# Designs tried in a protein design run: peptides against a protein of PDB entry 7Z53. Part 44

Target 1, 150 residues: chain A of PDB entry 7Z53
Amino acid sequence: PRIKNQADCIPFFRSCPACPGSNITIRNQINALTSFVDASMVYGSEEPLARNLRNMSNQLGLLAVNQRFQDNGRALLPFDNLHDDPCLLTNRSARIPCFLAGDTRSSEMPELTSMHTLLLREHNRLATELKSLNPRWDGERLYQEARKIV

## One batch from the design tools (peptide; made by RFdiffusion4, then SolubleMPNN)

Design b2_p15_1_s3 (from b2_p15_1, 7 letters changed)
Fold by OpenDDE base, seed 2:
Structure b2_p15_1_s3 (fold): chain B 150 residues (1-150), chain A 15 residues (1-15)
Amino acid sequence: as target 1 above (150 residues)
Amino acid sequence: EKPVYYYSDAETYFE
């Protein structure tokens, strides 16, 4: 039986097949993931956002970090600059704006905030190590290579 | 001077 009411369906897209030109009965799929953890939420899905999430003040390939707060010397997510910031409106006394992240839900769920922060730190750690190993790499190369590893 | 690639020599470079 096939469901005719498509309004009740959740759309899923099948990945591209990895099919060599031969008589194969087993359909394999292309594995686009090179890392165990999907960190796509950290880098943003759109290029303008991705650029805003990067530290463009140097050629170290780093992601931007919070300029006001740290966690015992460790980096936190940067704040966004929104006029009608829902995080500020939720608690006027706290005066903590929403974080800028690849996933807009990062400020809404503490679990996502934590994971996003950890992956931010890991990216910057990797970029730093890659810089030490390859001092001639520019910021773009460092950023991309670190992103691939994360 | 050749660049050191992470994937070619595992995690030994990131001590």
Scores: peptide ipSAE 0.009, ipTM 0.341, DockQ to the pose 0.020
Fold by OpenDDE base, seed 1:
Structure b2_p15_1_s3 (fold): chain B 150 residues (1-150), chain A 15 residues (1-15)
Amino acid sequence: as target 1 above (150 residues)
Amino acid sequence: EKPVYYYSDAETYFE
């Protein structure tokens, strides 16, 4: 090692590399949090926000979905509830509020909106499958296990 | 792990 004095070292942990497929050319790594992919943009990094992103009306472990609009039967991100909604103020004729997501940039960048929508659908799909496989799991267990897989 | 791999690559494009 380049540094021989180990007493002055500050411990720093690095995630292990991941090889999800054979003959891959892109180096990925496993994060130290819940899932392989850091999906904090979907679930929120703060507990109050995370709770607001969940469907708490049942024990299915689902994320909240838009209650006004769907994409050919598929879920869209729920709307936020801001007093001074910048999306409503920017285009007053459209009357479409900002989306609610774990990343505050979700309504500012259409690319992020699409990605958050995709991962929202994937979480709810996984939670539904987990409920089918484990009927006695409650909503918290389903949510956490689905979040870990995403 | 195929879906996880796909999502990992996709996040690199959007972050």
Scores: peptide ipSAE 0.006, ipTM 0.300, DockQ to the pose 0.029
Fold by OpenDDE base, seed 3:
Structure b2_p15_1_s3 (fold): chain B 150 residues (1-150), chain A 15 residues (1-15)
Amino acid sequence: as target 1 above (150 residues)
Amino acid sequence: EKPVYYYSDAETYFE
């Protein structure tokens, strides 16, 4: 290699190319968006976080919702429980904690807050309908099936 | 049992 000192190098990886099926000379990467939708931003990518995002007080397969506030009767994201909560420190008079979501940026970006709220509502709607259609399903089954649809 | 899926137009859900 031309550069011998690699201690200060930035790791960089190139994506895998897609196999060409025609005379196209343009190199395209594999389209991962055609696969299953990863909703880890809503459900969490780690098991402990995923459990904290769920309503475990019943067997309805629901995501946890805010216990203090609603939006015209509709659910909002639950609050997190952070030591030195940055949301509380930003505006001490408002006394509004950060939201708990699969993505920690949910409280930093209002557009993500809105999307997470919508998907939370959709999950709970789906879980409710699935319970009506499949009354024998437990909370885990309802949660997983609703997650597959979202 | 085979799961049954249904998309409702209702905007109400259990919270």
Scores: peptide ipSAE 0.000, ipTM 0.210, DockQ to the pose 0.025
Fold by OpenDDE base, seed 4:
Structure b2_p15_1_s3 (fold): chain B 150 residues (1-150), chain A 15 residues (1-15)
Amino acid sequence: as target 1 above (150 residues)
Amino acid sequence: EKPVYYYSDAETYFE
């Protein structure tokens, strides 16, 4: 390989090609829609972040939720733990840290915050229901299956 | 073991 140090490489897997209906030579990827909603921004693109976004204290396959605030009993995005948190600096009186989400912009736009919150709730709902239907599933399977559905 | 999937009405859940 051109790059000798694998630590300098970004692990990128090429998607499977879609079969063309003709002799088209342009390679297209398979659009395997495992879910209707693209919620990739909710789960994080890297394993460490993805793990931080999960509730790892149990085997319920849940995403982590805010530990300080709820919305009428419904989950909110968890706070991040940033040194010199820009959200705290933006409004010192509010004392609201930045949210932790798969999309780093989750705290920048209310629309993103809302969507992330919605999808987080939906994931946790799905995971809960999946646990009910499949009581022998562990947290990893619940998480992954819920993620696929979202 | 065959997985069982369930999806309830989101509108009902989020009301």
Scores: peptide ipSAE 0.000, ipTM 0.184, DockQ to the pose 0.024

Design b2_p15_1_s4 (from b2_p15_1, 10 letters changed)
Fold by OpenDDE base, seed 1:
Structure b2_p15_1_s4 (fold): chain B 150 residues (1-150), chain A 15 residues (1-15)
Amino acid sequence: as target 1 above (150 residues)
Amino acid sequence: EKPFYTYSTAETYVE
């Protein structure tokens, strides 16, 4: 979201420093992301986040989608549930929370938002097709197999 | 069959 009110504070957090065994004077951040080509921007790099990104209300292996808005019937990224939501703070009039994705930067730029949305849709498409092809697969398998393809 | 998942954890803080 675009900043409308500059009087509001933006909650900007600093990453924890890496703690190597050697005596280094240069501060480097801890890597919180995977180094694999695993679409972690979609699925998250941590298990709790990954779980929150999933639609756990059924056994279809789908990712969670926005419950308030759709794009002409197409899914949008779900909203996050942040205590100090920077998206709400930067534009209080819009009242649009930040999006939830595997990458916390999903709301930083429209381009990222679009890509995450696209990949979310693709996952759900794949999971749906996989369910059609494999009716006996449970939600976990559908999710994982779709994830492997993405 | 084990699920396909790899992850790492890290924290952020406010000074």
Scores: peptide ipSAE 0.000, ipTM 0.209, DockQ to the pose 0.034
Fold by OpenDDE base, seed 3:
Structure b2_p15_1_s4 (fold): chain B 150 residues (1-150), chain A 15 residues (1-15)
Amino acid sequence: as target 1 above (150 residues)
Amino acid sequence: EKPFYTYSTAETYVE
């Protein structure tokens, strides 16, 4: 390879192609996102990811929050658990992993991180208020109703 | 995996 220093390389992969029909000659990538306007950037487009984004330790319908850091008592995005974490690779001394969100780009730019953090806080605020208004609702209903409002 | 969508029914909304 032309680049000799490979120690700090960020892995880069081309998206997998979708199988074209008989009348389609243009290469299209596989769609991994929902076709709905459903705030999938917050909640994910796949069920396993959606479950990982939720706080399943109680019946409050909350999203998971960071367990190590807070912003003056306010919640931050939880950390992801990536095998080759780009955030850990770019700054090995800080040892700060990438954030976990419905959008995999949540740690790519501070602006995205801020928006995802805001929406996470808003969901948890809504779920908390809905619990106050409807004390008999379980965690699943609280989560779904808060998600519907967001 | 195939994308998903869960339908929810709301009785009470917060303004």
Scores: peptide ipSAE 0.000, ipTM 0.169, DockQ to the pose 0.031
Fold by OpenDDE base, seed 4:
Structure b2_p15_1_s4 (fold): chain B 150 residues (1-150), chain A 15 residues (1-15)
Amino acid sequence: as target 1 above (150 residues)
Amino acid sequence: EKPFYTYSTAETYVE
């Protein structure tokens, strides 16, 4: 490899290729994602991230929301807890960390932030309504059913 | 009860 020092590398992972058939020279990645639209930009694609995106303090099936700021009573995306948070370097006086979402790009532009915020609000709205309609549903079912609808 | 949906665990490699 051209880069000798592993410390100079970024954690870039390439998807595993599908097993080639015969003399196929075209590389195809293994599709490890669901065949359905799962709104992974909101919920994440891996269990650890998905868990971090959820409000686990109750059984309401809600996504985590910002604990410092609200928009006239409406939820905002929670902040991430990155070791070297690039958002904190943007405006050091404001001290606003990057947002935590299923898509790591949620903080790259306001349009994405807005869409993620909207979908987070929609999930929480759905989970709340589902709880009202189905009082015996636990937090996991509420979360999954709301996720299914989103 | 098992969750309705599972999350992806894909094999990856570093070039």
Scores: peptide ipSAE 0.000, ipTM 0.201, DockQ to the pose 0.035
Fold by OpenDDE base, seed 5:
Structure b2_p15_1_s4 (fold): chain B 150 residues (1-150), chain A 15 residues (1-15)
Amino acid sequence: as target 1 above (150 residues)
Amino acid sequence: EKPFYTYSTAETYVE
């Protein structure tokens, strides 16, 4: 690389190395559409939370989605289960709980909610397509690979 | 598998 000391570099990547199993001499490159992003707001920063955000009822590598509501057939964020749910307390007549996401603030602003919803949908789209391309992949592989792409 | 990965490594997405 042109810059020898990369300790102070901003993680802005154009591509990533990919090592095919049959060729150990030449590494292929995959295009990186985005630089490295801390996606803990979507996937959680801790393993227990990450598992709670996943759909573990199948081997499709999907994130959990709302079981009560959809947006024209499109997924919404799942609801959290809080003892003193501030969303329920804010509007008692609506009876809509707060959303569960990696970021606890996911329900504080509609813009943030929308962004989390978008990324959830994108993950599930990617996982679904990856399953189509790789039918032998299990749910863990699908989830991790989709997460890496997001 | 680990729940977190480094950005600088990737596998192929087609088996």
Scores: peptide ipSAE 0.000, ipTM 0.189, DockQ to the pose 0.034

Design b2_p15_2_s1 (from b2_p15_2, 4 letters changed)
Fold by OpenDDE base, seed 3:
Structure b2_p15_2_s1 (fold): chain B 150 residues (1-150), chain A 15 residues (1-15)
Amino acid sequence: as target 1 above (150 residues)
Amino acid sequence: SVKEEVEAEHAKYNP
């Protein structure tokens, strides 16, 4: 493997298809892939989740970002708050919890996590630009308009 | 904070 020290890796949890209880996770992974076109993997298809993915502390229409870590100054996905977080259990040395994204299993597939991160950044970029162009728009308008573009 | 940074960025365009 490219990375020799597993303690420095972000942990990902992958279920085997033959393992009991893995059916839901596998389906979610497939759904996440199919949702790529409509960006529902970023925004969430369920309203409660969608709200949790937003930065609701201001009227800037932004998606929530990680408050603990950045990638060379750029945004990362926020952490989820899961009971018995499988990401924490996978690699205790790393102590990095699962990310919160539009799909419930974002941390089971690193490729999706990367894409979610990119689209998160794009949304926030768009919302920022829209705010500059339309200073009277509130957070809801900014969020929705940015979402339409992504 | 990230929030403050974004708000500061917006303030550049709309002081």
Scores: peptide ipSAE 0.047, ipTM 0.653, DockQ to the pose 0.055
Fold by OpenDDE base, seed 1:
Structure b2_p15_2_s1 (fold): chain B 150 residues (1-150), chain A 15 residues (1-15)
Amino acid sequence: as target 1 above (150 residues)
Amino acid sequence: SVKEEVEAEHAKYNP
């Protein structure tokens, strides 16, 4: 689709793994797969991270979304707030900070970032639908029920 | 309002 507003679009840098077949790459891929299977890449495996990934400003059970950028009106992952942001350090041309995700290394793997983004959108879609179907559910219930479906 | 918020989210994720 056509980009409606350039200000809402971030440059996306996609490349092959720098060291394919390396122990680091293998580990990252395995972790990504595991995280994908259990959706921990989306929701976080630790409670503090999980809370930070949620939109706590309302009772809609939503995951937090990027407040600066959208993908043609669709949600993107929120940025993390890192003092020494490795994403900025490794790719100075893109100037894209690391995304906040269930897997903190998601920004290092563009393919995962895309998947995380899609699942973020799916969660929020589900939570929104669940709110419509169950108007009395609070944010916690909506979040948990959506999480079960994703 | 909460209603408006829900509607806004519906618009975003349920086009």
Scores: peptide ipSAE 0.057, ipTM 0.707, DockQ to the pose 0.040
Fold by OpenDDE base, seed 5:
Structure b2_p15_2_s1 (fold): chain B 150 residues (1-150), chain A 15 residues (1-15)
Amino acid sequence: as target 1 above (150 residues)
Amino acid sequence: SVKEEVEAEHAKYNP
């Protein structure tokens, strides 16, 4: 994200050396994970996927969110609709399908899911705020402007 | 309405 005011941004921390239990190995892992995340992971690099990641039921420029689950009222990534869902195959008892994201690596690397979730929330937050500031903007404009900031 | 939806979303993402 290109948000200049960090106070209004979701905090992204690559390291917390002062945190109890932190060591170099954990720090490196966090850094490695964050290095894989960019806007394409959230929005998709191809138009068909990008459209599927959007909430098209309104003109709010939002990304789609999970319709079944929330995290303490906060949004989660939507589920993908895969015939042979590898996530379901991995743990059949959990019956939780893979999340839909901008890159298949989100499913290949579940560790990225949390960060993608945060970016999803940030986009939707931004889009909502932009709607407040620009009430006549349509969903496309809101989506694109929010995307530029993330 | 769109207005209500905006307000609802605002509440979700701007607590």
Scores: peptide ipSAE 0.064, ipTM 0.713, DockQ to the pose 0.033
Fold by OpenDDE base, seed 2:
Structure b2_p15_2_s1 (fold): chain B 150 residues (1-150), chain A 15 residues (1-15)
Amino acid sequence: as target 1 above (150 residues)
Amino acid sequence: SVKEEVEAEHAKYNP
């Protein structure tokens, strides 16, 4: 999609923006709905991805957040580290890579990115609250318990 | 609510 105001928007990449209603887009929507139910878009469905989505620098059970940018002090999704990152190709001047999420389509649909961001914040809020209530829990316990609630 | 769920989790492990 073309972003009209490049100064205020993060560029998103679509593989086929002119093909709404294609088999791919329909399946993507179905997958998005299914993933919404189980929150796999936030946590990932595979262990290697799930580990990359977590903050492993402490024992707080947090999901990883963007280390470069915040939204008025609030957390954003971390960036992915893709070879030939398509998001960087959409706007060379912006130099903003694709977001890393449990769903690789996060940077293709801004609505999903927003949802992922909100759920990221909610998880981290829950984990923080659980840590306050249960100070003896380690990061794994906090992560798993927060994940159950989300 | 989410708050209720957090409290429930607390109660589960800290009765």
Scores: peptide ipSAE 0.024, ipTM 0.600, DockQ to the pose 0.022

Design b2_p15_2_s2 (from b2_p15_2, 5 letters changed)
Fold by OpenDDE base, seed 2:
Structure b2_p15_2_s2 (fold): chain B 150 residues (1-150), chain A 15 residues (1-15)
Amino acid sequence: as target 1 above (150 residues)
Amino acid sequence: SVKEEVEEEHAKYNP
Protein backbone atom coordinates (compact mmCIF):
# COMPACT_ATOMS: atom_id res chain seq x y z
CA PRO B 1 0.00 0.00 0.00
CA ARG B 2 1.17 3.48 -0.83
CA ILE B 3 1.83 5.88 2.01
CA LYS B 4 -0.93 8.45 2.21
CA ASN B 5 1.00 11.21 3.90
CA GLN B 6 4.61 11.28 2.81
CA ALA B 7 5.36 14.11 5.20
CA ASP B 8 5.04 11.69 8.08
CA CYS B 9 7.56 9.27 6.66
CA ILE B 10 11.32 9.20 6.72
CA PRO B 11 12.71 8.10 3.38
CA PHE B 12 15.22 5.29 3.34
CA PHE B 13 17.75 4.42 0.72
CA ARG B 14 18.03 0.82 -0.34
CA SER B 15 20.84 -0.48 -2.49
CA CYS B 16 18.62 -3.21 -3.93
CA PRO B 17 15.03 -2.04 -3.69
CA ALA B 18 13.91 -4.59 -6.25
CA CYS B 19 15.22 -7.45 -4.14
CA PRO B 20 14.18 -6.82 -0.51
CA GLY B 21 14.53 -10.50 0.29
CA SER B 22 17.82 -10.98 -1.47
CA ASN B 23 20.98 -12.41 0.02
CA ILE B 24 22.22 -8.85 0.33
CA THR B 25 19.41 -8.02 2.71
CA ILE B 26 20.12 -11.14 4.69
CA ARG B 27 23.79 -10.26 4.92
CA ASN B 28 22.89 -6.78 6.07
CA GLN B 29 20.74 -8.20 8.81
CA ILE B 30 23.50 -10.51 9.92
CA ASN B 31 25.98 -7.66 9.90
CA ALA B 32 23.56 -5.54 11.85
CA LEU B 33 23.26 -8.24 14.46
CA THR B 34 27.01 -8.54 14.68
CA SER B 35 27.31 -4.81 15.08
CA PHE B 36 24.65 -4.91 17.75
CA VAL B 37 26.76 -7.19 19.90
CA ASP B 38 29.55 -4.64 20.16
CA ALA B 39 27.38 -1.53 19.69
CA SER B 40 29.64 -0.38 16.88
CA MET B 41 26.58 0.75 14.98
CA VAL B 42 26.16 3.47 17.58
CA TYR B 43 29.72 4.58 18.15
CA GLY B 44 31.40 3.81 14.85
CA SER B 45 34.41 1.62 14.27
CA GLU B 46 36.60 4.32 12.78
CA GLU B 47 37.93 7.22 14.78
CA PRO B 48 36.96 9.98 12.36
CA LEU B 49 33.40 8.74 12.31
CA ALA B 50 33.37 8.21 16.05
CA ARG B 51 34.38 11.82 16.58
CA ASN B 52 31.63 13.03 14.30
CA LEU B 53 29.12 11.03 16.29
CA ARG B 54 30.09 12.72 19.55
CA ASN B 55 28.93 16.02 20.96
CA MET B 56 32.19 17.91 21.30
CA SER B 57 30.61 21.19 22.38
CA ASN B 58 30.72 20.30 26.06
CA GLN B 59 32.28 17.90 28.55
CA LEU B 60 29.22 15.75 29.10
CA GLY B 61 30.36 12.73 27.09
CA LEU B 62 27.25 12.79 24.93
CA LEU B 63 26.66 11.51 21.46
CA ALA B 64 25.62 14.10 18.94
CA VAL B 65 21.92 14.55 18.39
CA ASN B 66 19.90 16.08 15.62
CA GLN B 67 20.05 19.85 15.88
CA ARG B 68 16.99 20.48 13.76
CA PHE B 69 14.41 17.97 14.88
CA GLN B 70 13.25 16.07 17.93
CA ASP B 71 10.72 13.31 18.41
CA ASN B 72 8.27 14.71 20.91
CA GLY B 73 11.15 16.20 22.82
CA ARG B 74 13.36 13.14 22.46
CA ALA B 75 16.63 12.98 20.61
CA LEU B 76 17.05 11.89 17.03
CA LEU B 77 20.17 10.87 15.18
CA PRO B 78 22.14 13.67 13.59
CA PHE B 79 21.98 14.13 9.86
CA ASP B 80 24.88 13.20 7.68
CA ASN B 81 26.35 15.79 5.36
CA LEU B 82 26.60 14.06 2.03
CA HIS B 83 27.06 15.95 -1.20
CA ASP B 84 24.71 13.62 -3.02
CA ASP B 85 22.49 12.43 -0.26
CA PRO B 86 20.62 9.33 -1.43
CA CYS B 87 17.89 9.80 1.14
CA LEU B 88 17.04 13.20 -0.24
CA LEU B 89 16.89 11.69 -3.70
CA THR B 90 14.59 8.89 -2.60
CA ASN B 91 11.79 11.24 -1.64
CA ARG B 92 12.38 14.79 -2.75
CA SER B 93 9.23 16.10 -1.16
CA ALA B 94 10.19 14.92 2.31
CA ARG B 95 13.60 16.60 2.22
CA ILE B 96 14.96 14.43 5.01
CA PRO B 97 18.63 13.57 4.63
CA CYS B 98 20.30 10.38 5.71
CA PHE B 99 21.06 9.93 9.36
CA LEU B 100 24.61 9.73 10.59
CA ALA B 101 25.37 6.67 12.66
CA GLY B 102 28.14 4.23 13.36
CA ASP B 103 26.69 1.92 10.77
CA THR B 104 26.70 3.37 7.27
CA ARG B 105 23.54 1.39 6.57
CA SER B 106 21.52 3.31 9.13
CA SER B 107 19.32 4.88 6.48
CA GLU B 108 18.78 1.66 4.56
CA MET B 109 16.80 -0.14 7.23
CA PRO B 110 14.22 1.55 9.44
CA GLU B 111 14.86 -1.04 12.10
CA LEU B 112 18.48 0.01 12.33
CA THR B 113 17.55 3.66 12.54
CA SER B 114 15.15 2.96 15.35
CA MET B 115 17.66 0.87 17.24
CA HIS B 116 20.37 3.45 16.75
CA THR B 117 18.05 6.13 18.02
CA LEU B 118 17.15 4.16 21.10
CA LEU B 119 20.76 3.37 21.88
CA LEU B 120 21.72 6.99 21.30
CA ARG B 121 19.17 8.01 23.87
CA GLU B 122 20.37 5.33 26.24
CA HIS B 123 23.98 6.40 25.93
CA ASN B 124 23.11 10.00 26.63
CA ARG B 125 20.97 8.95 29.55
CA LEU B 126 23.81 6.91 30.97
CA ALA B 127 26.33 9.66 30.42
CA THR B 128 24.04 12.08 32.20
CA GLU B 129 23.60 9.72 35.09
CA LEU B 130 27.33 9.12 35.31
CA LYS B 131 27.90 12.86 35.33
CA SER B 132 25.53 13.16 38.24
CA LEU B 133 27.33 10.41 40.11
CA ASN B 134 30.80 11.53 39.11
CA PRO B 135 30.74 15.29 38.66
CA ARG B 136 34.49 15.57 38.21
CA TRP B 137 34.67 13.26 35.22
CA ASP B 138 35.40 14.98 31.95
CA GLY B 139 33.63 14.34 28.68
CA GLU B 140 36.05 11.68 27.54
CA ARG B 141 35.66 9.69 30.72
CA LEU B 142 31.89 9.98 30.66
CA TYR B 143 31.76 8.94 27.02
CA GLN B 144 33.98 5.92 27.53
CA GLU B 145 32.25 4.72 30.65
CA ALA B 146 28.81 5.10 29.12
CA ARG B 147 30.03 3.25 26.06
CA LYS B 148 31.11 0.33 28.22
CA ILE B 149 27.65 0.06 29.70
CA VAL B 150 25.71 0.22 26.46
CA SER A 1 20.44 -4.04 34.87
CA VAL A 2 21.66 -0.75 33.49
CA LYS A 3 21.02 0.87 36.84
CA GLU A 4 23.11 -1.72 38.57
CA GLU A 5 25.89 -1.20 36.09
CA VAL A 6 25.83 2.54 36.63
CA GLU A 7 25.97 2.01 40.35
CA GLU A 8 28.82 -0.41 39.94
CA GLU A 9 30.69 2.12 37.86
CA HIS A 10 30.12 4.72 40.52
CA ALA A 11 31.37 2.41 43.21
CA LYS A 12 34.35 1.43 41.13
CA TYR A 13 35.67 4.94 40.88
CA ASN A 14 34.20 6.44 44.04
CA PRO A 15 34.99 3.95 46.81
Scores: peptide ipSAE 0.018, ipTM 0.542, DockQ to the pose 0.022
Fold by OpenDDE base, seed 3:
Structure b2_p15_2_s2 (fold): chain B 150 residues (1-150), chain A 15 residues (1-15)
Amino acid sequence: as target 1 above (150 residues)
Amino acid sequence: SVKEEVEEEHAKYNP
């Protein structure tokens, strides 16, 4: 998206900002997007990472979301917890850490971050829908079934 | 359709 207000942007490792303010809805477009996206970028290819990407505070099968920021009420990727966070070093004044995603490059490429964010939202939407349809499913089932659909 | 997929997924376990 076109960045108009740099002051509201979150910096990336390569000094490229990501700005909030987009109201993105995913419908038929998700099918087109997922055709080009490896799900491992969203869910992680390693189990420890995959677990860290999940919201384990409930049995809703959700991916973890950012606890500090939202985009017009919509979810953003959670922050990683790096000892030497390169994103913090890139723009010290902003003090925005790197995002946690299945792809370690998520905070280096805004395009990837955007895609990951959209798929995060889609997963959580699907998990929520599946919970509504199948109220007896636990978080693991919801997570796995949503993952299959994404 | 994502909606259809969700419905199909539901149908698998709730015939």
Scores: peptide ipSAE 0.018, ipTM 0.530, DockQ to the pose 0.022
Fold by OpenDDE base, seed 1:
Structure b2_p15_2_s2 (fold): chain B 150 residues (1-150), chain A 15 residues (1-15)
Amino acid sequence: as target 1 above (150 residues)
Amino acid sequence: SVKEEVEEEHAKYNP
């Protein structure tokens, strides 16, 4: 069940507060992470960017993942397509382009990359589960509902 | 849990 009694809960900028002592331990942890990170860094605060962060090749409501690399079969953030890629310019030996994220300053905050990756994976997991439970939902519905949960 | 929330979403739209 969703958290209904918010009297003893800590409100976050997200849709649901974190309630100490609740049985929704995983939800509390995710809320703590998103409160720290600001989910706009994952989804984008503007619609054009948000669309670029989505997988539009299907109706599964997924965020886009890296098409070149995986982490032992698990998803990584997609690469951005910058003309003058600052990540390549600053470290030419690494030859790794900047990741695409909701925050345009993602290259300046590499410490957040791992958190973005975790939230990306969680969103896609939730969207997949919601598809299983609600097979008639289209990609937009799945994306929005998963986003509300994250 | 997250699973409980997903199940609640299911229940909301598939009573």
Scores: peptide ipSAE 0.019, ipTM 0.563, DockQ to the pose 0.022
Fold by OpenDDE base, seed 4:
Structure b2_p15_2_s2 (fold): chain B 150 residues (1-150), chain A 15 residues (1-15)
Amino acid sequence: as target 1 above (150 residues)
Amino acid sequence: SVKEEVEEEHAKYNP
């Protein structure tokens, strides 16, 4: 998509920006694909991370969203809280930290970030719909059922 | 579709 305002650009940190055809790039792409298949990039593969990716402020089974920024009113990934945030170092003008996602590489590859964002929105949409259909389901149930659908 | 899946989930637990 055409970015009208460069100030709105989200910084990305690449481990090897000069290696477009490296094995690392290929591996990352494969990992991204596999994580997409199992949705682990969205939900995380470890419980502590998975919990941090969830909105625990209610019983709606939602994933956490960015509290600072939105995309035309739509959700963005939450920020991580890193001591030495590579994203801040990469783009000091933007001062936007790395995203928190199920895949730690989300802020290294814009494609992953975009996909994560879309799946985040989809999960939350599904969870909301499931809540409407099943009003007695708690947040855990909603989260799990939405996760199965995504 | 996703909608169908949601409906299926609803049907599963709300017969």
Scores: peptide ipSAE 0.018, ipTM 0.540, DockQ to the pose 0.022

Design b2_p15_2_s3 (from b2_p15_2, 5 letters changed)
Fold by OpenDDE base, seed 5:
Structure b2_p15_2_s3 (fold): chain B 150 residues (1-150), chain A 15 residues (1-15)
Amino acid sequence: as target 1 above (150 residues)
Amino acid sequence: SVKEEVEAEHALYNP
């Protein structure tokens, strides 16, 4: 995956935020982190889950994003709809569900949330760009092509 | 409820 936004800080490392002033450095750090992430964690390995991760309300090939919250105008992962949501059970006062990701065990790997968020944003960025370049492509084509690039 | 809100949002993703 090519993450081109070099202005973002990534809090993937607990004690080492990736906020370098150098565009080269931040790109290298993000690339190193993306090499660690399996694409299945973003897109899902099974079709039903993969569909639930997509925004099927249009033909833009986008992944679903959180409808309630944004990070300085940027997308966040959607919430999962779990019957027994462990995140809700952990802190009952917070009332924040687990995030929806491609791995059903994502709640066991909360450290990956930031990276998943970045890859979500990158996918949607790519899909948007591909739509501009190929206006006749439908949502399925845009989704698949963006997925290949990420 | 939180669950109802999430369900409604998911319906927006996959109408």
Scores: peptide ipSAE 0.530, ipTM 0.919, DockQ to the pose 0.617
Fold by OpenDDE base, seed 1:
Parts: sequence; C-alpha cells; structure tokens
Structure b2_p15_2_s3 (fold): chain B 150 residues (1-150), chain A 15 residues (1-15)
Amino acid sequence: as target 1 above (150 residues)
Amino acid sequence: SVKEEVEAEHALYNP
C-alpha cells in the first residue's frame, strides 16, 4: 500500500511503475494472482512459515503485524529477519527490511506488498469479528475460520 | 465478497 506520510509510518512508496513488458514482472504477477486465489501469499504454503506469520502472543487468531510501523494506525506486514536482507541492500535510501509474508517475493513488488497488507488486515478484521461472535473460540479456531473466509 | 473488497481497496492504493 501507499504508506501515509506520518511519523509512525514506513517511508515507503512506489516510485516506479510496473513494467508490463517485463517477463519477470508478468510471471510474478501471475504467481501473485494464483496466490491470491488460494491466499497462500498471506498464510504461507508451508507450516513453519505459516506459524511464523501468526501472532502467537495471544489467543486471538491474528496474523503478525509490524511492530515498528503502521499505516495511519492500520497494520503493516511484519519484517523478516534475514542475515543478508536484499531489501536493505538494494534500496539503501529507504532502509526498509524485507517483509515477512507467505510469498517471499512480497517485498520485491509493491503490488504484492499491498495485496499482502490488505489481506493481512482483512484476516485480522475477520478474526476480531469472529472473536466477538464466538468468544469461547481459541486462537487456533479463530485463525482457521478467518483463513477459510479470506 | 471479501476478495472483491480487497481488490477494490487495492485499486485505491495502487491506481
């Protein structure tokens, strides 16, 4: 998403448009679309990654959110913890680490980052609503039910 | 649907 210019926001914006003539871009977009259909870009297709994408500090069934920045109070993707973070290395001016998402390419394409962020927010919204409707559900149930709806 | 809402919202952020 386009980060709003606030003190608590990541100073990141899409400065260059997508190159529709790029085969790499097209391929990545196709992969993003397929991931969007199955929501694997948000939740991860592998169990270890899926667990790392969740907020395990409570029983609310939420996905993990960025602990450093927000978008005008709205959630952003958590940062990954890569030893040689390519996002930091390729764009030294922005100084923004790669995001942790179900698709490792999320930080390479702003479109993916935006979609991941929106779906993250939607999941957490759904989980919150489900918690209100079903207060006895634990975090696992809330997470799974929200995931099914997304 | 949820996906439709997300797509619509995405379009707002990424015109």
Scores: peptide ipSAE 0.018, ipTM 0.463, DockQ to the pose 0.024
Fold by OpenDDE base, seed 4:
Structure b2_p15_2_s3 (fold): chain B 150 residues (1-150), chain A 15 residues (1-15)
Amino acid sequence: as target 1 above (150 residues)
Amino acid sequence: SVKEEVEAEHALYNP
């Protein structure tokens, strides 16, 4: 959907496709856009990252969501905590940090960000439904089962 | 799975 209100936009760190010598960056972006959807892009391939992507405040098996912003009441990716946050450096006026996702490129390409966001929402939806169906399941079980379905 | 659906859709729009 087209964003009508620019105030609702979240800035992204984008590589400059028109910048000289950006062949590697362009190639990486193209590869990312044409790549298959790996679950690791959402859940992370490393355990520490995977844990950081989860909501550990409860036993609902949810992925962490942004605590500052929502999209019409729907979840957004959580922010990362980077010392030198390129997203903040790119758009200092907006002061929006990079997103935290399984794929480090999440904030570099809106397409990936959108996909991550959708899958985040779907995971949480599934986990919620699974909790309803299986109230005895703990957070780990809910998380894993939802992950399998996603 | 949702993943498969997304992949399928992606494949359709990004051949």
Scores: peptide ipSAE 0.026, ipTM 0.443, DockQ to the pose 0.021
Fold by OpenDDE base, seed 3:
Structure b2_p15_2_s3 (fold): chain B 150 residues (1-150), chain A 15 residues (1-15)
Amino acid sequence: as target 1 above (150 residues)
Amino acid sequence: SVKEEVEAEHALYNP
């Protein structure tokens, strides 16, 4: 795919940059859009990952956000902590590690990264709103209720 | 709104 707006480009890792055919990534991107309702890719399907994707520093039911960078004040995905971070290795000039998300492919396809980012923001927005509406709810309930709405 | 944003983002990277 041709990137039309290079200003919005993010680093991504190709599993096989020497392999011909970007059709797999395109197909996955389309599938991600069609499966938009399935937010499991955002929250993680495995419990350990799901916990790592949450902000456990408070009882606000929020997903973890990037602590180093924001997008015009808006949240970005947190960075993963990989021993051999392919995102750092493939684009040394950018010096941006892979993002942590429910789908390991998030840093492989910019569209997925963007979608995860948007849904992250939406979840946190919902959790914040739910907290205002239900001040007595703890973080677990806020997280679960927001997750159900997304 | 989120879906629209996703679609818009997708359009940036696809012809």
Scores: peptide ipSAE 0.019, ipTM 0.473, DockQ to the pose 0.024

